# Peptides against a protein of PDB entry 6GMG, part 26

Target 1, 331 residues: chain A of PDB entry 6GMG
Amino acid sequence: DSDDRVTPPAEPLDRMPDPYRPSYGRAETVVNNYIRKWQQVYSHRDGRKQQMTEEQREWLSYGCVGVTWVNSGQYPTNRLAFASFDEDRFKNELKNGRPRSGETRAEFEGRVAKESFDEEKGFQRAREVASVMNRALENAHDESAYLDNLKKELANGNDALRNEDARSPFYSALRNTPSFKERNGGNHDPSRMKAVIYSKHFWSGQDRSSSADKRKYGDPDAFRPAPGTGLVDMSRDRNIPRSPTSPGEGFVNFDYGWFGAQTEADADKTVWTHGNHYHAPNGSLGAMHVYESKFRNWSEGYSDFDRGAYVITFIPKSWNTAPDKVKQGWP

## One batch from the design tools (peptide)

Design b1_p13_1_s1 (made by RFdiffusion4, then SolubleMPNN; from b1_p13_1, 10 letters changed)
Fold by OpenDDE base, seed 2:
Structure b1_p13_1_s1 (fold): chain B 331 residues (1-331), chain A 13 residues (1-13)
Amino acid sequence: as target 1 above (331 residues)
Amino acid sequence: SKDYSLSAYYPKP
């Protein structure tokens, strides 16, 4: 399926982007033009503008995940994921609600579960945790100091994350970040790193041993956040798409959106960068396009997905792939 | 019509 994938060619470092075009409330451009913008805006390492390397261009060519990949510096592992689920709403709707005309019970339950997730609260939780982590990273010059700071911060806030196991994704995320260990990255110095956020949309009904109905309409019990922490166990996410509900219907595997470390307090004004598909300029899908969407556009997602997770990872502070402010489009 | 995201799977290590 991805046999037609092509690595976009290099763009001159001084090449300015062409203007983005509006697309359904988003700013849209072709991948090559995004590379131009990326080089002008996000490429800086230690304050120096960089040409996107062949490796980075290859990562980018994979589509939506490629945008997150190139900006985070690693393929998404999705281990430190957060969401918000309204259990009361879910229970109430199941109890008092009824399937719509023609809607099966499984379809009803799947829909109700999907609607019980609060994307904004999930995003807010991730931002809250990222902020705590960033405070813990500050002035911590070894992992032990970071972890101690983190525990103290969590204790002060009476955050349930303080009870997580030392081996949990929450506490192990930094040490498992390649750029943390790199000489030109963190160099094992937590204070040189910062927390960043991306989001993944995916399908809940991925268990092949479950009913066909769950695969078609969602698994209401899958990928719920743990109470108190908001952590989502992503171990069962295997990038399996939704099963068709009718002949000829097809769904895609996932969507990724890059947020980084924007400081905009209003969630609705935050910008999410994502791609439509892998780059196949000579194939049926065509060239990859990159979108910069507001949160409302991003969080809406597609019918292909019934889950949204907000994931925390880390990048060196010397990278400019996660600036405080992201401008939508060009100029 | 909405443009659906289709990305390649996790690259082999």
Scores: peptide ipSAE 0.033, ipTM 0.730, DockQ to the pose 0.191
Fold by OpenDDE base, seed 1:
Structure b1_p13_1_s1 (fold): chain B 331 residues (1-331), chain A 13 residues (1-13)
Amino acid sequence: as target 1 above (331 residues)
Amino acid sequence: SKDYSLSAYYPKP
């Protein structure tokens, strides 16, 4: 139960991290040690190292979402999400493929749909859009200038996003970012902000009015990206976990991974930071651990989830929570 | 075994 969550204690600003340890191809450490690393590497505001505040430590204590929360500065809204889905593969496999031994038709369709998503292409689409946004932000000193720049960039690239409504999450994302409006943040100046990326894994079969089969094995039609734009409507994501397929089976609600604004061109070499669960050192779950995973480890996901979205938000350029280069582990 | 993510539902978006 989340009621046994504890806020990690403060760490001295000059405390160096203990070495991370390998765990299933990723670097792993306890949350207190991540705080130490965060203070040394990611805490900088206007070039000055900062101690993680009590509020930030509280955010972090919420688990995988906490890592994204503390680094993005806000609880994830997931409004500007991207994915890639191979419709032809999906149709062909349904037509020519067959359920495996012991696999129901619904299970087969759910699996085929899951396998028709391309995590790498979804990630690349988000990076492409983030780059366009960053160019639009660069010399824009008010929102109108930013939006005009954005439309021009999209037109030059013949991007389908240029046809989105002005009220679309794509165009409204910046104005809806709290740190954009903060005096010590963007101060309503787009040129002081940059686009960043995180990822969410979740379950497609969340509609309680749908069939039990969809809740157990996935909804093949849910949370597909729009053609051309790659945008995913996340409005139906209510953090509902997969339904059990057998007695005693249980699934978790979601997973979040923080990417930020790494410039590494090879997706396989990018680092994703995430947590295992909320911090409960005196509870059954135990202390929270933080993982720094390569893309392969992150994108693999778990059987708990059949969807992956790559989400764009914004942070002030003065923050160092999204550096160009992220080093896995410590030292 | 792989560790699964269990995060709190609150605050809800």
Scores: peptide ipSAE 0.033, ipTM 0.731, DockQ to the pose 0.182
Fold by OpenDDE base, seed 5:
Structure b1_p13_1_s1 (fold): chain B 331 residues (1-331), chain A 13 residues (1-13)
Amino acid sequence: as target 1 above (331 residues)
Amino acid sequence: SKDYSLSAYYPKP
C-alpha cells in the first residue's frame, strides 16, 4: 500500500510540459508533467527558475497534500482555518425538515449540517483575512510591527479577530512558519512574506468515542466556525476517514487544494491545484495525477468528506508558487 | 510520519 510510493524522477529544467488534458472541467496531467510545468512557472526564487529538488519531488509524491506541501514549503498544519456555517439554516432545516425516505435521523442531521456550510463564503472569509494580513505585513520589519499593524487593521474593520488571544493560531501563524525564519526566506522580516491559502476537505465524524452514526453520517456539531471570526478548531482533525455505511464501501482520508494568492475577484474563476493520490507507478493506484480545477470543481468535494476548511499560511514573496494569476492547464 | 493523500482515484466521474 503506502510502500508503493515512489519519488518522481527529476525533470530537466528546460523541459517543457506536454499539453494537459481536459477531465470533467479540470485540466489533468501526470505528476512528472506537472513537475515540468512547476519548473517553468512556479519554481522561481527571486525571479530565477529552479529545478524541483529531490526533497520537493518527494513531498509532491504524497498526492494532493503533496501539491500543497511543495508549494507552501511545509507540510500543512491546518492551524489557521476558516469556514462559513449558516446556523439559522441548520436550525430551520432540523426543525422543519424531515428525513428522506430510508434516511436515518443521524444521516439526516449529518446531511443538513453539511449543506449548511457555504464553501464560497468560507473561501471569501479566508481571502478577506489574508488581505488584512498582507496589509499588515507590507511595511512591517519585525513581528511586533506586524502584530500592531494587524490589530489596527482589525480594529478599523471592527473584526472579531481583534479579540483573539495573542497565542491564537491567528496571531501566532507567522512566527510559526518555518520559511519566515529562514535566512533565504523571510529572515524574520514580515515584509518579505505574504499570506497564501489552501483548502482541506475532511470528515467530521472522527471521534472514536462518539456514536457509530456520527462516524458514518457525520457529526453535525463538529468543526463549525466560531461566530464572528470564522475560525475553525482543527485540533480534532486526525485524518480519519468516514466509516463505511455498507459492506464494501470505503472512504479516503482527505483532499487538499492549493490556491495560493490569486487576485482573481471572481471565486468561480480561481484555479485550485490538487492530486488524486500518492505516486505509485508500479502499484495498484498507478501514477499520481495532478488536477487544476476551477473553484466549482474543487468545492464540490466528494461523499468522503462533509467539511471544507480554507487555511491561511505564509510564504516568502520571493517564491513564485503563489502568483497573482494561475493559468489552468498547458499551454 | 507523514500522512498520505487520497488512497483512491479522484476525481470520480
Scores: peptide ipSAE 0.036, ipTM 0.748, DockQ to the pose 0.225
Fold by OpenDDE base, seed 4:
Structure b1_p13_1_s1 (fold): chain B 331 residues (1-331), chain A 13 residues (1-13)
Amino acid sequence: as target 1 above (331 residues)
Amino acid sequence: SKDYSLSAYYPKP
């Protein structure tokens, strides 16, 4: 019940966080302690620590999406999303593979589709594109210059994204970023912005007009990346959870993980920050917890989801919510 | 209406 959600109280600016605790290879803490860490590490605007505002705490209280929300500065729109799908693997497995004992055909197809996505390659594609964007942002003092730089970079790399429409999420993402237009943000200067990445896990079988089997076991054809670009059409993602396959079974709507702009070349060493649920200290769910997970722990996902997307957005360089290096846990 | 909330514990036991 979302009605039990509570905004975490303010934390003193100088309050140091308590140590995080290990949890299944992750670092875990309660939301208020994350706020303390956030204020010490990520809150900086123009080099100055900031107390997390009531608005930011309100955003954070929504759970996993709240972590991405507070760090990106806006509610995720998920328009510029990337993934990697092995079409050959999918086709071959469908042709030559067999359902497991007790597995329905629909369940088999859904599973095969899920397994045909490569989270690491999807993440790498997003990082590649983010790097191109960052180069295009550099020394571009208006949007026109940014777009010209971007097209040039894409042409040099023979990237299929060069063929995207000018109105596509790829080219419009910067201008549609509120912080780009803010006086204390980008101030309409692309060189003051940087590309950042977050990830979303969600369910493919969201089409209510489709078969019940697809809603229960996944839609093998849904949310596949476009060949060449890796772009995923997220327009049909309406945060609809997986349908139960048995009485009493329930699934959650999504999971979000914040990566930011880490420069660690080894994907396995990157840190992803996410929350478990909305903050309900007086409700049945209890207090929100924040996790800092390595890529392996993040990318493995849950049975609730059969899709993962890696999304690019932008934040001002003056923000420290996406540092080059993220340290897992505390201290 | 936008759904902003996640309603389950992660990681799941």
Scores: peptide ipSAE 0.044, ipTM 0.771, DockQ to the pose 0.216; fails the geometry check

Design b1_p13_1_s3 (made by RFdiffusion4, then SolubleMPNN; from b1_p13_1, 8 letters changed)
Fold by OpenDDE base, seed 1:
Structure b1_p13_1_s3 (fold): chain B 331 residues (1-331), chain A 13 residues (1-13)
Amino acid sequence: as target 1 above (331 residues)
Amino acid sequence: ADDPSLSAYYPKP
């Protein structure tokens, strides 16, 4: 119940966090302790530590999406999303494979589609594009210069993104970022911004006009990346959860994981920050917990979801919410 | 353990 959500109280700026606890290969802590860590490590604006504001604490209180929200500075729009799908694997498995014992044809097709996505390749594509964008941002002092740089970079790499429409989320993402326009943010200067990445897990079978089987077991054709670019059309993602397949079964709407701008080349060593649920210390759900997971822990996902997207957005370089290195846990 | 089934039940108000 959304009515149980509570904004975590303020933490003193100089308060050090308590040690995180291990939880199934990841580091875990209560939300107030994450606020303490955030203030020590991620809160810096122009090199100065900041107390997390009431507004930021309110954003954070929304759970997994709240972690991405507070660190990116805006509620996720998910417009510039990437994934990787192995079409040959999908076709071959459908042709040569068979349903498991007790598995329906629709369930089989949904599972095969889910398994045909490559999370690591999807993540690497997003990182590749973010790197291109960062090079285009570096010496651009207006949007026109940024776009020109971006087109040149794409041409040099023979990247299919060079063929995207000028109104594509790829080209419009920067101008649609609120912090880019803020005086104390980008101030309309691209060189003051950097690309960052987060991930969303969600359900493919969201079309209410489709068959019940697709809503229960997934839509094998939905939310596939475009060939060459890796772009995923997220316009049909309405945060609708998977339909129950048995009595009493229930699924949730989404999961979000924050990566930022880590420079670790080994995907398996990257850290993803996410929350379990909205903060309800006086409700049945209890206090919100924050997890710092390695890529394998994050990308494994849950049965609630059959799609994973890796999304690019932008933050001011003066923010420290997306440092080059993220240390798991505390100390 | 984290349980995404208990994650945000609603998007931004």
Scores: peptide ipSAE 0.033, ipTM 0.734, DockQ to the pose 0.157
Fold by OpenDDE base, seed 5:
Structure b1_p13_1_s3 (fold): chain B 331 residues (1-331), chain A 13 residues (1-13)
Amino acid sequence: as target 1 above (331 residues)
Amino acid sequence: ADDPSLSAYYPKP
């Protein structure tokens, strides 16, 4: 029960982390040790390390979403999300493929849809867009300048995002970022901000008015990226988990992975930080653990989810929660 | 050792 959630205690600013341990190709540690690492590596504001505040520790205690929350500075809104879907593959497999033995038609269609998403291409699209945004931010000292730069960049690249409405999440994302408006953040200066990326895994079959089959096996038509832009309409994501397919089976609502602004060109070498569950040291779930996973481990996901979106948000450049290079584990 | 698999809900505050 969420009532068992506890805020991790403060860690001394100079407390060094204990070594992480390998876990299924990942680096893993308990949450209080991650706080120690975070203070040494990611806490820096304008070059000075900071103790994680009580508020930040409370955010972190929520688990996987807490990792993204503490590093992005806000609860994920997921409005600017990207994915890649192979429509031709999907159509071809539906036409020429067949259900496996014992697989229902709905299960088959849901599986085919899931398999038609390309996580790597989705991630690359988000990185491409983030790069464009960063160029637009670089010398823009007001939002108007940023938007003008952004439109020019998109036009130069013949990017379909240039056709998005001015009110779209794409163009409104910066102004809707709290840290952009903060005095100690962007202070309304786009050039003080940078684009960052996180990922969300979730279930497509969330429409309670739809068929039970879609809730159990996925909705093949839900949460597809728009052609050309790669944008995913996340408005219908209400954190509803997959419905059980057998007695006693249960699924969780979502997973979040923090990437930030790593410059590693090889997707397979990028590091994704995420948590296993909310911190409940005195409860049945136990203490929260934090994982630093390579892209392969992250993108694999779980059977709980059939969608992966890559989301762009912004943080102040003065924060070190999204460094160019992330080292997996400790030391 | 804890399994990295998700086994619980992550509630929104």
Scores: peptide ipSAE 0.031, ipTM 0.718, DockQ to the pose 0.121
Fold by OpenDDE base, seed 3:
Structure b1_p13_1_s3 (fold): chain B 331 residues (1-331), chain A 13 residues (1-13)
Amino acid sequence: as target 1 above (331 residues)
Amino acid sequence: ADDPSLSAYYPKP
């Protein structure tokens, strides 16, 4: 029950974290220990360590989304999302492939669609766009300058994003970022901001007007990236979980992973930070745990989800929640 | 454990 959620207590600013534990090929720790690490490594504002505030601890307590929330400074809106989908593979497999033994046609189509997404290419697209945006931000002291720079960068790269509408999430993302407008944040100065990335796993079959089969096995046509841009329309994502395929089966609504702004060129070496569930130390779910996973572990996902999106947002450069290098675990 | 079965549905506040 969501009513069992508890805000983790404050940790002393100078308290060092306990060692992380290996878990399923990733580093794992309890939420309170993550707070300790966060204060030592990620809390810095203008180079000064900060104790995680009660508000931030409350955000964190929401689980996987809480990790992204506390590090990005806002609840994920998921408006600027990217993915990669192999249309040719999808069409070919549908035409020439066959359902497995015991697999329904709907299940087959859902599986083929899921397998036609390339998580690595989706991630790389987001990184590419984030890089372009960062170049546009670098010397822009107002939004108009940022937008002009962005358009120039896109034109130079012959990027299809240059054709997006001015009202699109791509161009409006910065102005819609609360920390951009904050006096102690961007203060409406784009050059004080940087692009960061997180990922969301979710279910494609969320249309209540669609067939039960799509809700159970996925909607092959839902949440595909637009050709050329890689943009995913996330407007229909309402955090609806997969429908059970058998009695007693249940699925969760989403998973979030925080990447930030790591500069590691090898995707496989990048670290993704995520949580398991909301913090309920006195409830049935127990204490929240935080995981630091390599890309392979993150991108594998779960059967609960058939879509992965890589989302760009912005944080002030003065924050250290998105450092160039992230070390997995502790020490 | 990072098991979705241990995760719970929690919407935006």
Scores: peptide ipSAE 0.032, ipTM 0.727, DockQ to the pose 0.141
Fold by OpenDDE base, seed 2:
Structure b1_p13_1_s3 (fold): chain B 331 residues (1-331), chain A 13 residues (1-13)
Amino acid sequence: as target 1 above (331 residues)
Amino acid sequence: ADDPSLSAYYPKP
């Protein structure tokens, strides 16, 4: 529960951030200081710097999801999610591998499944799709034109996404984006929008009707990407954390990392922005901290999670929350 | 490592 959650106070528009500090190879700062950076760097609407609104600060206060929330402009729906799974590796390891000493069969299978996901390839798939979408958006002034462009692009690339249903999250994502329909946003003009990416880490073993072992060690069959498309059905993700494997053990429900629309070709050099927990300066958790991590640091994840998905959504091009270049830390 | 993300259990009211 977030009973101790507090909305960070407003920061003066022109207040410069204090320097970030290194933290395990990441750049780290307290949430209030991130707001300062955000206002200087990411807040611009139509080229004009903006103070983070109370609503935005409230969104941000929710922690890791808050970082994605404030930058994407909407609560993550996670409907258009991508991942990469090495089926051959998985099958081979199950066949030829064996549980470690003291490892149960379920634990072994869960671990093997986790290790069969390729975070980098999942991220690259999302970037590829986002690029296709951006090309489709570029000269489209209505949704019909966008969809036509998208289908053409997919056909040219012989991409399996071309076979998705018209109601698929892939095709419906734009029209379901609130900022697309806003007068000062997309105003129903696709060419005013751009695709952006964030990532979610979560637990596979969320089915309460499944075995306890799956809830403890993962469900090897859950949340796999569809072959060809890379789409992950996220409908069964209900933010349920991993079940404890020992007394006193506890796991968190999810992690979110914001990438946006960086153009850095080297995945390892991309910057991911994420929060540690909801803002509780007067509570046991303390103040929220924001991290800017390189991909390696982000994709490493935690034992709390065995899945990583890379999600595409859209923001107006007039927003500066997803610039081409993100600088880690401050200054 | 740094702290895992301990966001609100119910991320949205």
Scores: peptide ipSAE 0.033, ipTM 0.735, DockQ to the pose 0.175

